# Designs tried in a protein design run: peptides against a protein of PDB entry 5EIB. Part 199

Target 1, 366 residues: chain A of PDB entry 5EIB
Amino acid sequence: VDLEPGTMDSVRSGPFGQIFRPDNFVFGQSGAGNNWAKGHYTEGAELVDSVLDVVRKESESCDCLQGFQLTHSLGGGTGSGMGTLLISKIREEYPDRIMNTFSVMPSPKVSDTVVEPYNATLSVHQLVENTDETYCIDNEALYDICFRTLKLTTPTYGDLNHLVSATMSGVTTCLRFPGQLNADLRKLAVNMVPFPRLHFFMPGFAPLTSRGSQQYRALTVPELTQQMFDSKNMMAACDPRHGRYLTVAAIFRGRMSMKEVDEQMLNVQNKNSSYFVEWIPNNVKTAVCDIPPRGLKMSATFIGNSTAIQELFKRISEQFTAMFRRKAFLHWYTGEGMDEMEFTEAESNMNDLVSEYQQYQDATAD
Target 2, 366 residues: chain A of PDB entry 5EIB as posed
Amino acid sequence: VDLEPGTMDSVRSGPFGQIFRPDNFVFGQSGAGNNWAKGHYTEGAELVDSVLDVVRKESESCDCLQGFQLTHSLGGGTGSGMGTLLISKIREEYPDRIMNTFSVMPSPKVSDTVVEPYNATLSVHQLVENTDETYSIDNEALYDICFRTLKLTTPTYGDLNHLVSATMSGVTTCLRFPGQLNADLRKLAVNMVPFPRLHFFMPGFAPLTSRGSQQYRALTVPELTQQMFDSKNMMAACDPRHGRYLTVAAIFRGRMSMKEVDEQMLNVQNKNSSYFVEWIPNNVKTAVCDIPPRGLKMSATFIGNSTAIQELFKRISEQFTAMFRRKAFLHWYTGEGMDEMEFTEAESNMNDLVSEYQQYQDATAD

## One batch from the design tools (peptide; made by RFdiffusion4, then SolubleMPNN)

Design b2_p20_8_s2 (from b2_p20_8, 13 letters changed)
Fold by OpenDDE base, seed 3:
Structure b2_p20_8_s2 (fold): chain B 366 residues (1-366), chain A 20 residues (1-20)
Amino acid sequence: as target 1 above (366 residues)
Amino acid sequence: MRYPLVKPKPFSLPDPSTAL
């Protein structure tokens, strides 16, 4: 789905264009203009019914519909505005199904789109209410991984999207290979989301290795375990050491000893015990899938529900507040039929979410 | 193709620098 036709042509001409049904390519002509309100109230609203018809058709063809997965950006207008409209409409029609998102957070390091903090804040407001699971994929963290860890002097969207695709493949491993922990979206939500609003995840992937170091790096369970818990491997731009893990899932892939995995996972928890909440027992879950990802002998994927994720929301809120106090660009949103109050409501709800994460960070076992 | 991180100039928001 896109509000621009050129994206669909790029997918069709791509190496995987033939895996998608032609009728499932729904697209507009005008784009959202990096405007959330244009994605949500005008151009996106004109296209949403055509997308819902495809969603219904594909849902009816499912033997067992678990839920929906949306991949979108929060900085743009289509992914943010139309994406959150779709989430709302799908939630209304399928209230008992899991809504999962891969939400790409904007960063001034990656984009010069001045209104990204508005689009992100308005999107987060919708995601808090209408999603069950949101993987926060921060363009800042992706850029920093590409530059610092992968030693890419000039990161590309192709390099960022490679990290996103590796992460998506990792977190969906349990859904694609039966008999694993978190074998369905609902079990993942039950294990990862102790409080309904606190469903924003910090993903990570290992191994991350620069091209120059690939020949010298062994792939071992200890190295994967150490790397996946390293703050520099988090694909959200927050430091887990500034918060506490509510819950963690670790998904290992490849031929390895389950005993060695369990020993290393216990060792990393014990070393990092101060970064976990003490009042959620057994809050770390581990899965091992014998099937490695393509091109690797083994990998590990991290999913963290951490109160440190508030650093990401604070960054967006600070940028939002600095623009909104000046009424900068508001007329582009209100001109698409959006009320100025929705900005204030979205800011409030995001600040409440930050306060909730802080409350659970400071909570002790009584 | 690896698309360089050319910060996409917002094609569709009028450049606030051109609205002055």
Scores: peptide ipSAE 0.006, ipTM 0.398, DockQ to the pose 0.015
Fold by OpenDDE base, seed 1:
Structure b2_p20_8_s2 (fold): chain B 366 residues (1-366), chain A 20 residues (1-20)
Amino acid sequence: as target 1 above (366 residues)
Amino acid sequence: MRYPLVKPKPFSLPDPSTAL
């Protein structure tokens, strides 16, 4: 789905374009112009019914519909505005199904789109209410991984999207291969989301290795375990050491000893025990899938529900507040039928979410 | 297609006096 045809043409002409049914390409002509309100109330609202018809058709063809997965950006108008409209409409029609998102967070290091803080704040407001699981994929963290860890002097969207695809493949492993922990979206939500509003995950992936160092690096269970808990491998721009893990899932892939995985996972939890809440028992879950990712002998994917994710929301809130106080570009949103109150409500709800994460960070076992 | 990313820069808003 897109409000611009050129994105769909790029997918269709891509190496995997033939996997998608032609009738499942729903697209507009006008685009959202990086305006959330165009995505949500005007251009996106004109297209939403055509998307819902496709969603219904594909849902009826499922043997067992667990839920939905949306991949979108929060900085643009289409991914943010129309993406959150679709989430709302799908949730209204399928209230008993899981809504899962891969939400790409904007960064001023990666984009020059000045209105990204508005689009992100308005989107986060919708995601808090209408998703069950949201993987926060931060363009700032992706850039920093590419530059610092992968030693890419000039990162590209292709290099960022490679990290996104590796992470998405990792976190969905349990859904795609039978006999795993978190074998369904609902079980993932039950294990990862102790509080309904606190469903924003920091993903991480290992191994992250520069091309020049790949030949010299052994891939071992201890190294994977150590790397996936390293703050530098988080795909959200927050430091887990500044917060506490509510819940963690680790998904190992490849031929390895489950005993060795359990021993290393216990060791890393014990080493980092100060960064976990003590009042959620058995809050670390581990899965091992014998099938490695393509081109690797083994990998580990990390899913963290941590109160440190508030650093990401604080960054967006600070940028939003700095724009909103000046009423910068507000006329572009109000001209699409938005009230200035909707901005204030979205800012408030995001600040409430930050406050909730802080409250649970400071909570002790009674 | 590989799109070049922007270089890290300080976040700066355009001057609101120049927004028509």
Scores: peptide ipSAE 0.014, ipTM 0.378, DockQ to the pose 0.017; fails the geometry check
Fold by OpenDDE base, seed 2:
Structure b2_p20_8_s2 (fold): chain B 366 residues (1-366), chain A 20 residues (1-20)
Amino acid sequence: as target 1 above (366 residues)
Amino acid sequence: MRYPLVKPKPFSLPDPSTAL
């Protein structure tokens, strides 16, 4: 789905364009112009019913519909505005299905789009209410991984999207291969989301290795485990050491010893015990899939529900507040039918989410 | 209308040969 036809043509002409049904390419003509309100109330609202018709058709063809996965950006008008409109409409029609998102968070390091803080804040407000699971994929963290870890001097969107694709492949491993922990979206939610609003995950992937060092790296379970828990490997721009893990899932892929995985997972948990909440028993889950990702002998994918995710929301909130206090560009949103109150409500709900994460960070076992 | 300050984001296709 897109509000611009050129994006859809790029997907269709791409190396995997043939895996999608032609009728499932739903697109507008005008685009959202990086305006959330255009995506949500105007251009996106004109297109949403045609998307829902496709969603219904594909849902009816499922032997067992678990839920929906949306991949979108929160900085742009289509991914943010129309993406959250689609989430709300799908949630209204399928209230018993899991809503999972891969939400790309904007960063000033990656984009000069001045209104991204508005689009992100308005989107986060919708995601808090209408999703069950949200993978926070932060363009800032992706850029920092590309630059610092992968040693890319000039990271591209291709490099960032490569990390996103690896992460998406990792977190969906249990859904795609039988006999795994978190074999369905609902089971993932039950294991990862102890409180309904606290459904924002920091993903991570290992191995991340620069091209110059790949030949010198032995891929081992200890090295994967250590890298996966390294703050520098988090694909959300948060330091887990500034918060506490509510829940963790680790998904190992490749031929490895389950015993060695369990030993290393126990060791890393014990070594980092201060960064876990003590009042959620068995809050670390581990899966091993014998099928490695293509081109690797083994990998590990991390899913963290951490109170440190509040750093990401605080960053967005600070940027939002700095613009909103000046009413900067606000007329572009109000001109599409939005009220200034909706901005204030979205800011409030995001600040409440931050406060809720902080409350659970500070919570002790009585 | 696009916002006047928005430059087109640099688009690059992922190189499938660089699959992590």
Scores: peptide ipSAE 0.008, ipTM 0.444, DockQ to the pose 0.020
Fold by OpenDDE base, seed 4:
Structure b2_p20_8_s2 (fold): chain B 366 residues (1-366), chain A 20 residues (1-20)
Amino acid sequence: as target 1 above (366 residues)
Amino acid sequence: MRYPLVKPKPFSLPDPSTAL
């Protein structure tokens, strides 16, 4: 789905364009112009029914519908505005199904779009209420991984999207292969989400290795385990050491000893015990799939529900507040039928979410 | 500092050497 045709043509002409049904390409002509209100109330609202008709048709063809998976950007008007409209409409029609998102968070370091903090804040407000699981992916973190860790001198959106695809492949491993922990979206939510609003995840991937070093690196379970808990491997721009893990899932892939995985996972928990809440028993879950990802002998994927995710929301809130106090660019949103009150409600709800994460960070076992 | 991101050229087949 897109409000611009050019993205659909790029997917259709791509190496995997033929795996999608032609009738499942739903697109507009005008785009959202990086405006959440265009995506949510105007251009997106004109297209949403055509998307819902496709969603119904594909849902009816499923033998066992677990839920929905959305991949979108919170900085752009289509992914933010139309994406959150679509989530709301799907939630209304399928209230018993899991809503899972891969949400690309905006960063002023990688984009020129000044209104991204508005689009992100308005989107987070909708995601808090209408999603069950949200993987937070930050373009800043992805760029820093590409530049600092992978040693790419000029990172491209192709390089960033490669990290996103590896992470998406990792977190969905348990859904795609039998006999795994979290074998369905609902079991993942039950294990990862202790409180309904606290469903924002920090994903991470290992191994992250520069091309020049790949041929010299022996991949081991200890190295994977150490790297997946490294803050530099987090695809959200938050430091886990500034918060506490509520829950963690670790998904190992490839031929390895389950005993060695369990020993290394216990060692990393014990070494980092101050960064876990003590009042959630067995809050670290481990899965081992014997099938490696393509091109690797082994990998590990990290899913962290951490109170450190509040750093991401604080960063967006600070940028939002700096513009909103000046009423900067608001006329572009109000001109599409949006109320100024919706900005204040979205800011309030995101600040409440930050306060909830802080409360659970400071909570001790009595 | 702003990060210099290069917009991807239209998808050529991912080079198998770029597979993670």
Scores: peptide ipSAE 0.006, ipTM 0.448, DockQ to the pose 0.015

Design b2_p20_8_s3 (from b2_p20_8, 10 letters changed)
Fold by OpenDDE base, seed 3:
Structure b2_p20_8_s3 (fold): chain B 366 residues (1-366), chain A 20 residues (1-20)
Amino acid sequence: as target 1 above (366 residues)
Amino acid sequence: MKYPLTKPKPFSIPPLSTAL
């Protein structure tokens, strides 16, 4: 789905264009112009019914519909505005189904789009209410991984999207292979989301190895375990050491000892015990799939529900507030049918979410 | 400091820098 036709042509001409049904390509002509309100109230609203018809058709063809998975950006008007409109409409029609998102967070270090804080804040407001699970993928964190860890001197969107795809493949492993922990989206939500509003995850993937170091790196369970818990390996731009993990899931892939995985997972929890809440028992879940990713002998994917994710929301809120106090660019949103009140409600709900994360960070077992 | 991102050319599958 896109509000621009050129993205559909790129997907169709791509190496995987033939795996998608032609009728499932729904697209507009005008684009959203990086405006959430165009995505949500105008251009996106004109296209939403055509997308819902495809969603219904694909849902009816499912033997067992677990839920929906959206991949979108929160900085751009289509992914943010139309994406959250679709989430709302799908939630209305399928209230008992899991809504999962891979949400790319904007960063002023990566994009020059000045209105990204508005698009992100308005999107997070919708995601708090209408999603069950949201993987927070920060373009700043992805860039820093590419530059610092992968030693890419000039990271591309292709390099960033490669990290996203690896992570998406990792977190969906349990859904694609039978007999795993979190074998369905609902079990993942039950294990990862102790409080309904606190459903924003820090993803990570291991191994991340520079091309120059690949020949010297042994892929071992200890190295995977150490890397996936490293703050530098988080694909959200927050430091887990500044918060506490509510819940963690680790998904190992490849031929390895389950005993060695359990030993290393216990060791990393004990070493990092100060970064976990004490009042959630058995809050770390581990899965092992014997089937490695393509091109790797083994991998580990990390999913963290951490109160440190509030650093991401604080960053967006600070940027939002600095623009909104000046009424900067508001006429672009109000001209598409938005009220200024919707900005204030979205800001309030994001600040409430930050306060909730802080409350659970400071909570004791007593 | 802004991080310069290069857009890949539309038809260049960027060589998977990591074979994932």
Scores: peptide ipSAE 0.006, ipTM 0.464, DockQ to the pose 0.015; fails the geometry check
Fold by OpenDDE base, seed 1:
Structure b2_p20_8_s3 (fold): chain B 366 residues (1-366), chain A 20 residues (1-20)
Amino acid sequence: as target 1 above (366 residues)
Amino acid sequence: MKYPLTKPKPFSIPPLSTAL
């Protein structure tokens, strides 16, 4: 789905374009112009019914519909505005199904789109209410991984998207291969989301190895486990050491000893015990899938529900507030039928979410 | 410090300097 045809043509002409049904390409002509309100109330609202018809058709063809997975950006107009409209409409029609998202967070270090803080804040407001699981993927963190860890001098969107795809493949491993922990979306939510609003995850991936170092690095369970808990491997631009993990899932892939995985996971939890809440018992879950990812002997994917994610929301809120106080560009949103009050409500709900994460960070077992 | 990506999407929004 897109409000611009050129993105869909790029997918269709791509190396995997043939895996998608032609009738499942739903697109507009006008685009959202990086305006959330165009995505949500005008251009996106004109297209939403045609997307829902495809969603119904594909849902009816499922033997066991668990839920939905949306991949979108929060900085643009289509991914943010139309994406959150679709989430709302799908949730209204399928209230008993899991809504999962891969949400790309904007960064002023990576993009020059001035209104990204508005689009992100308005989107987060919708995601808090209408998703069950949201993987926060930050363009800043992805760039820093590419530049600092992977030693790419000139990172591309292709390099960033490679990290996103590896992470998406990792977190969905348990859904795609039978006999794993979290074999369904609902069981993942039950294990990862102790509080309904606190469903924003920090994903991470290992191994992250520069091309020059790949030949010299033995992939071992201890190295994967250590890297997976390293703050530099997080795909959200927050430091887990500034907060506490509510819950963690680790998904190992490849031929390895389950015993060795359990020993290393216990060791890393003990080393990082100060960064976990003490009042959630058994808050670390581990899965091992014998099938490695393509091109690797083994990998580990991290899913963290951490109160440190508030750093990401604080960053967006600060940028939003600095623009909104000046009423900068508001006429572009109000001209599409938005009220100025919707901005204030979205800002408030995001600040409430930050406060809720802080409350659970400061909570003790007393 | 800004992190240049090798393919910046064309901005549909004019740069701030032209709206003042």
Scores: peptide ipSAE 0.008, ipTM 0.415, DockQ to the pose 0.015; fails the geometry check
Fold by OpenDDE base, seed 5:
Structure b2_p20_8_s3 (fold): chain B 366 residues (1-366), chain A 20 residues (1-20)
Amino acid sequence: as target 1 above (366 residues)
Amino acid sequence: MKYPLTKPKPFSIPPLSTAL
């Protein structure tokens, strides 16, 4: 789905264009022009019914519909505005199904789109209410991983999207291969989301290795485990050491000892025990899939529900507030039928979410 | 009208090899 036709042509001409049904390409002509309100109230609203018709058709053809997975950016008007409109409409029609998102958070390091803080804040407001699980994939963290860890001097969207694809492949491993932990979206939500509003995940992937160091790196369970819990390996720009893990899932892939995985996972929890809440029992889950990712002998994917995710929301909120106080560009949103009150409501709800994460961070076992 | 788009940052590095 896109509000711009050129994205569909790029997908169709791409190496995987043939995996999608031609009839499942729904696209507009005008685009959202990086405006959430265009995506949500005008251009996106004109297209949404055509998308819902495809969603219904694919849902009816499913033997066991678990839920929906949306991949979108929160900085752009289509992914943010139309993406959240789709989430709302799908939630209304399928209230008993899981809504999962891969939400790409904007960063000034990656994009110079001035209105990204508005689009992100308005999107987060919708995601808080209408999603069950949201993987926060932060363009700031992706850029920093590419630059600092992978030693890429000039990271590209191709490099960032490669990390996104690796992460998406990792977190969906248990859904794609039978007999694993979190084998369905609902079971993932039950294991990862102790409080309904606190459903924003910090993903990570290991191994991350620079091209120059790849030949010298041993792929071992201890090294994967150590890297997976490293703050520099988080694909959300927050430090887990500034918060507490509510829940964690670790998904190992490749031929390895389950015993060695369990020993290393216990060791890393014990070393980092101060960064876990003590009042959620059995809050770390581990899976091992014998099937490695393509091109690797083994990998580990991390899913963290951490109160440190508030750092990401604070960053967006600060940028939002600095623009909103100046009424900068508001007329572009209100001119598409949006109320100025929705900005204040979205800001408030995101600040409430930050406060909720802080409350659970400061909570102690009695 | 497209609102002010980001200046494209230089896309100079080929994607990471499929080893990820």
Scores: peptide ipSAE 0.013, ipTM 0.448, DockQ to the pose 0.019
Fold by OpenDDE base, seed 4:
Structure b2_p20_8_s3 (fold): chain B 366 residues (1-366), chain A 20 residues (1-20)
Amino acid sequence: as target 1 above (366 residues)
Amino acid sequence: MKYPLTKPKPFSIPPLSTAL
């Protein structure tokens, strides 16, 4: 789905364009122009019913519909505005199904679009209420990984999207291969989401290695485990050491000893025990899949529900507040039928979410 | 139509070059 045809043409002409049904390419002509309100109330609202018709048809063809997976950006107008409209409409029609998202967070390091903080704040407000599971994929973290860790002097969207694809492949491993932990979306939510509003995940991937160093690196379970818990490997620009883990899932892929994985996972928990809440028992889950990702002998994927995710929301909120206090560009949103009150409601709900994460960070076992 | 403050995304989507 897109409000511009060019993205659809790029997917269709790509190496995997033929795996999608032609009739499942739903697109507009005008685009959202990086405006959430245009994606949500005008251009997106004109297209949403045509998308829902396709969603119904594909849902009826499923033997067992678990839920929905959306991949979108929160900085743009289409992914943010139309994406959150689509989530709301799907939730209304399928209230018993899991809503899972891969939500790409905006950063000024990656985009010069000044209104991204508005689009992100308005989107987070919708995601708090209408999703069950949200993977926070932060363009700031992706850029910093590409530049600092991978030693790419001029990161591209191709380089960022490569990290996104590796992460998405990692977190979906248990859904794609039988006999794994969290084998369905509902089981993942039950294990990862102790409080309904606190469903924003910090993903991470290992190994992350620069091209010049790949040939010299042995991949071992200890190195994967150590790198997976390193803040520099997080796909969200948060330091886990500034918060506490509510829940963690670790997904190992490749031929390795389950005993060695369990020993290393116990060691990393014990070493980092101050960064876990003590009042959630058995809050770390581990899975091992014998099938490695393409091009690697082994990998580890991290899913963290951490109170440190508030750093990401604070960054967006600070940028939002700096613009909103000046009433900067509000006429572009209100001109598409949006109320100025929705900005204040979205800011309030995101600040409440930050306060909830802080409350659970400061909570002790009685 | 993109709004005036929508600078072009600085990065082209290069073709998905090879491997991790």
Scores: peptide ipSAE 0.008, ipTM 0.444, DockQ to the pose 0.019; fails the geometry check

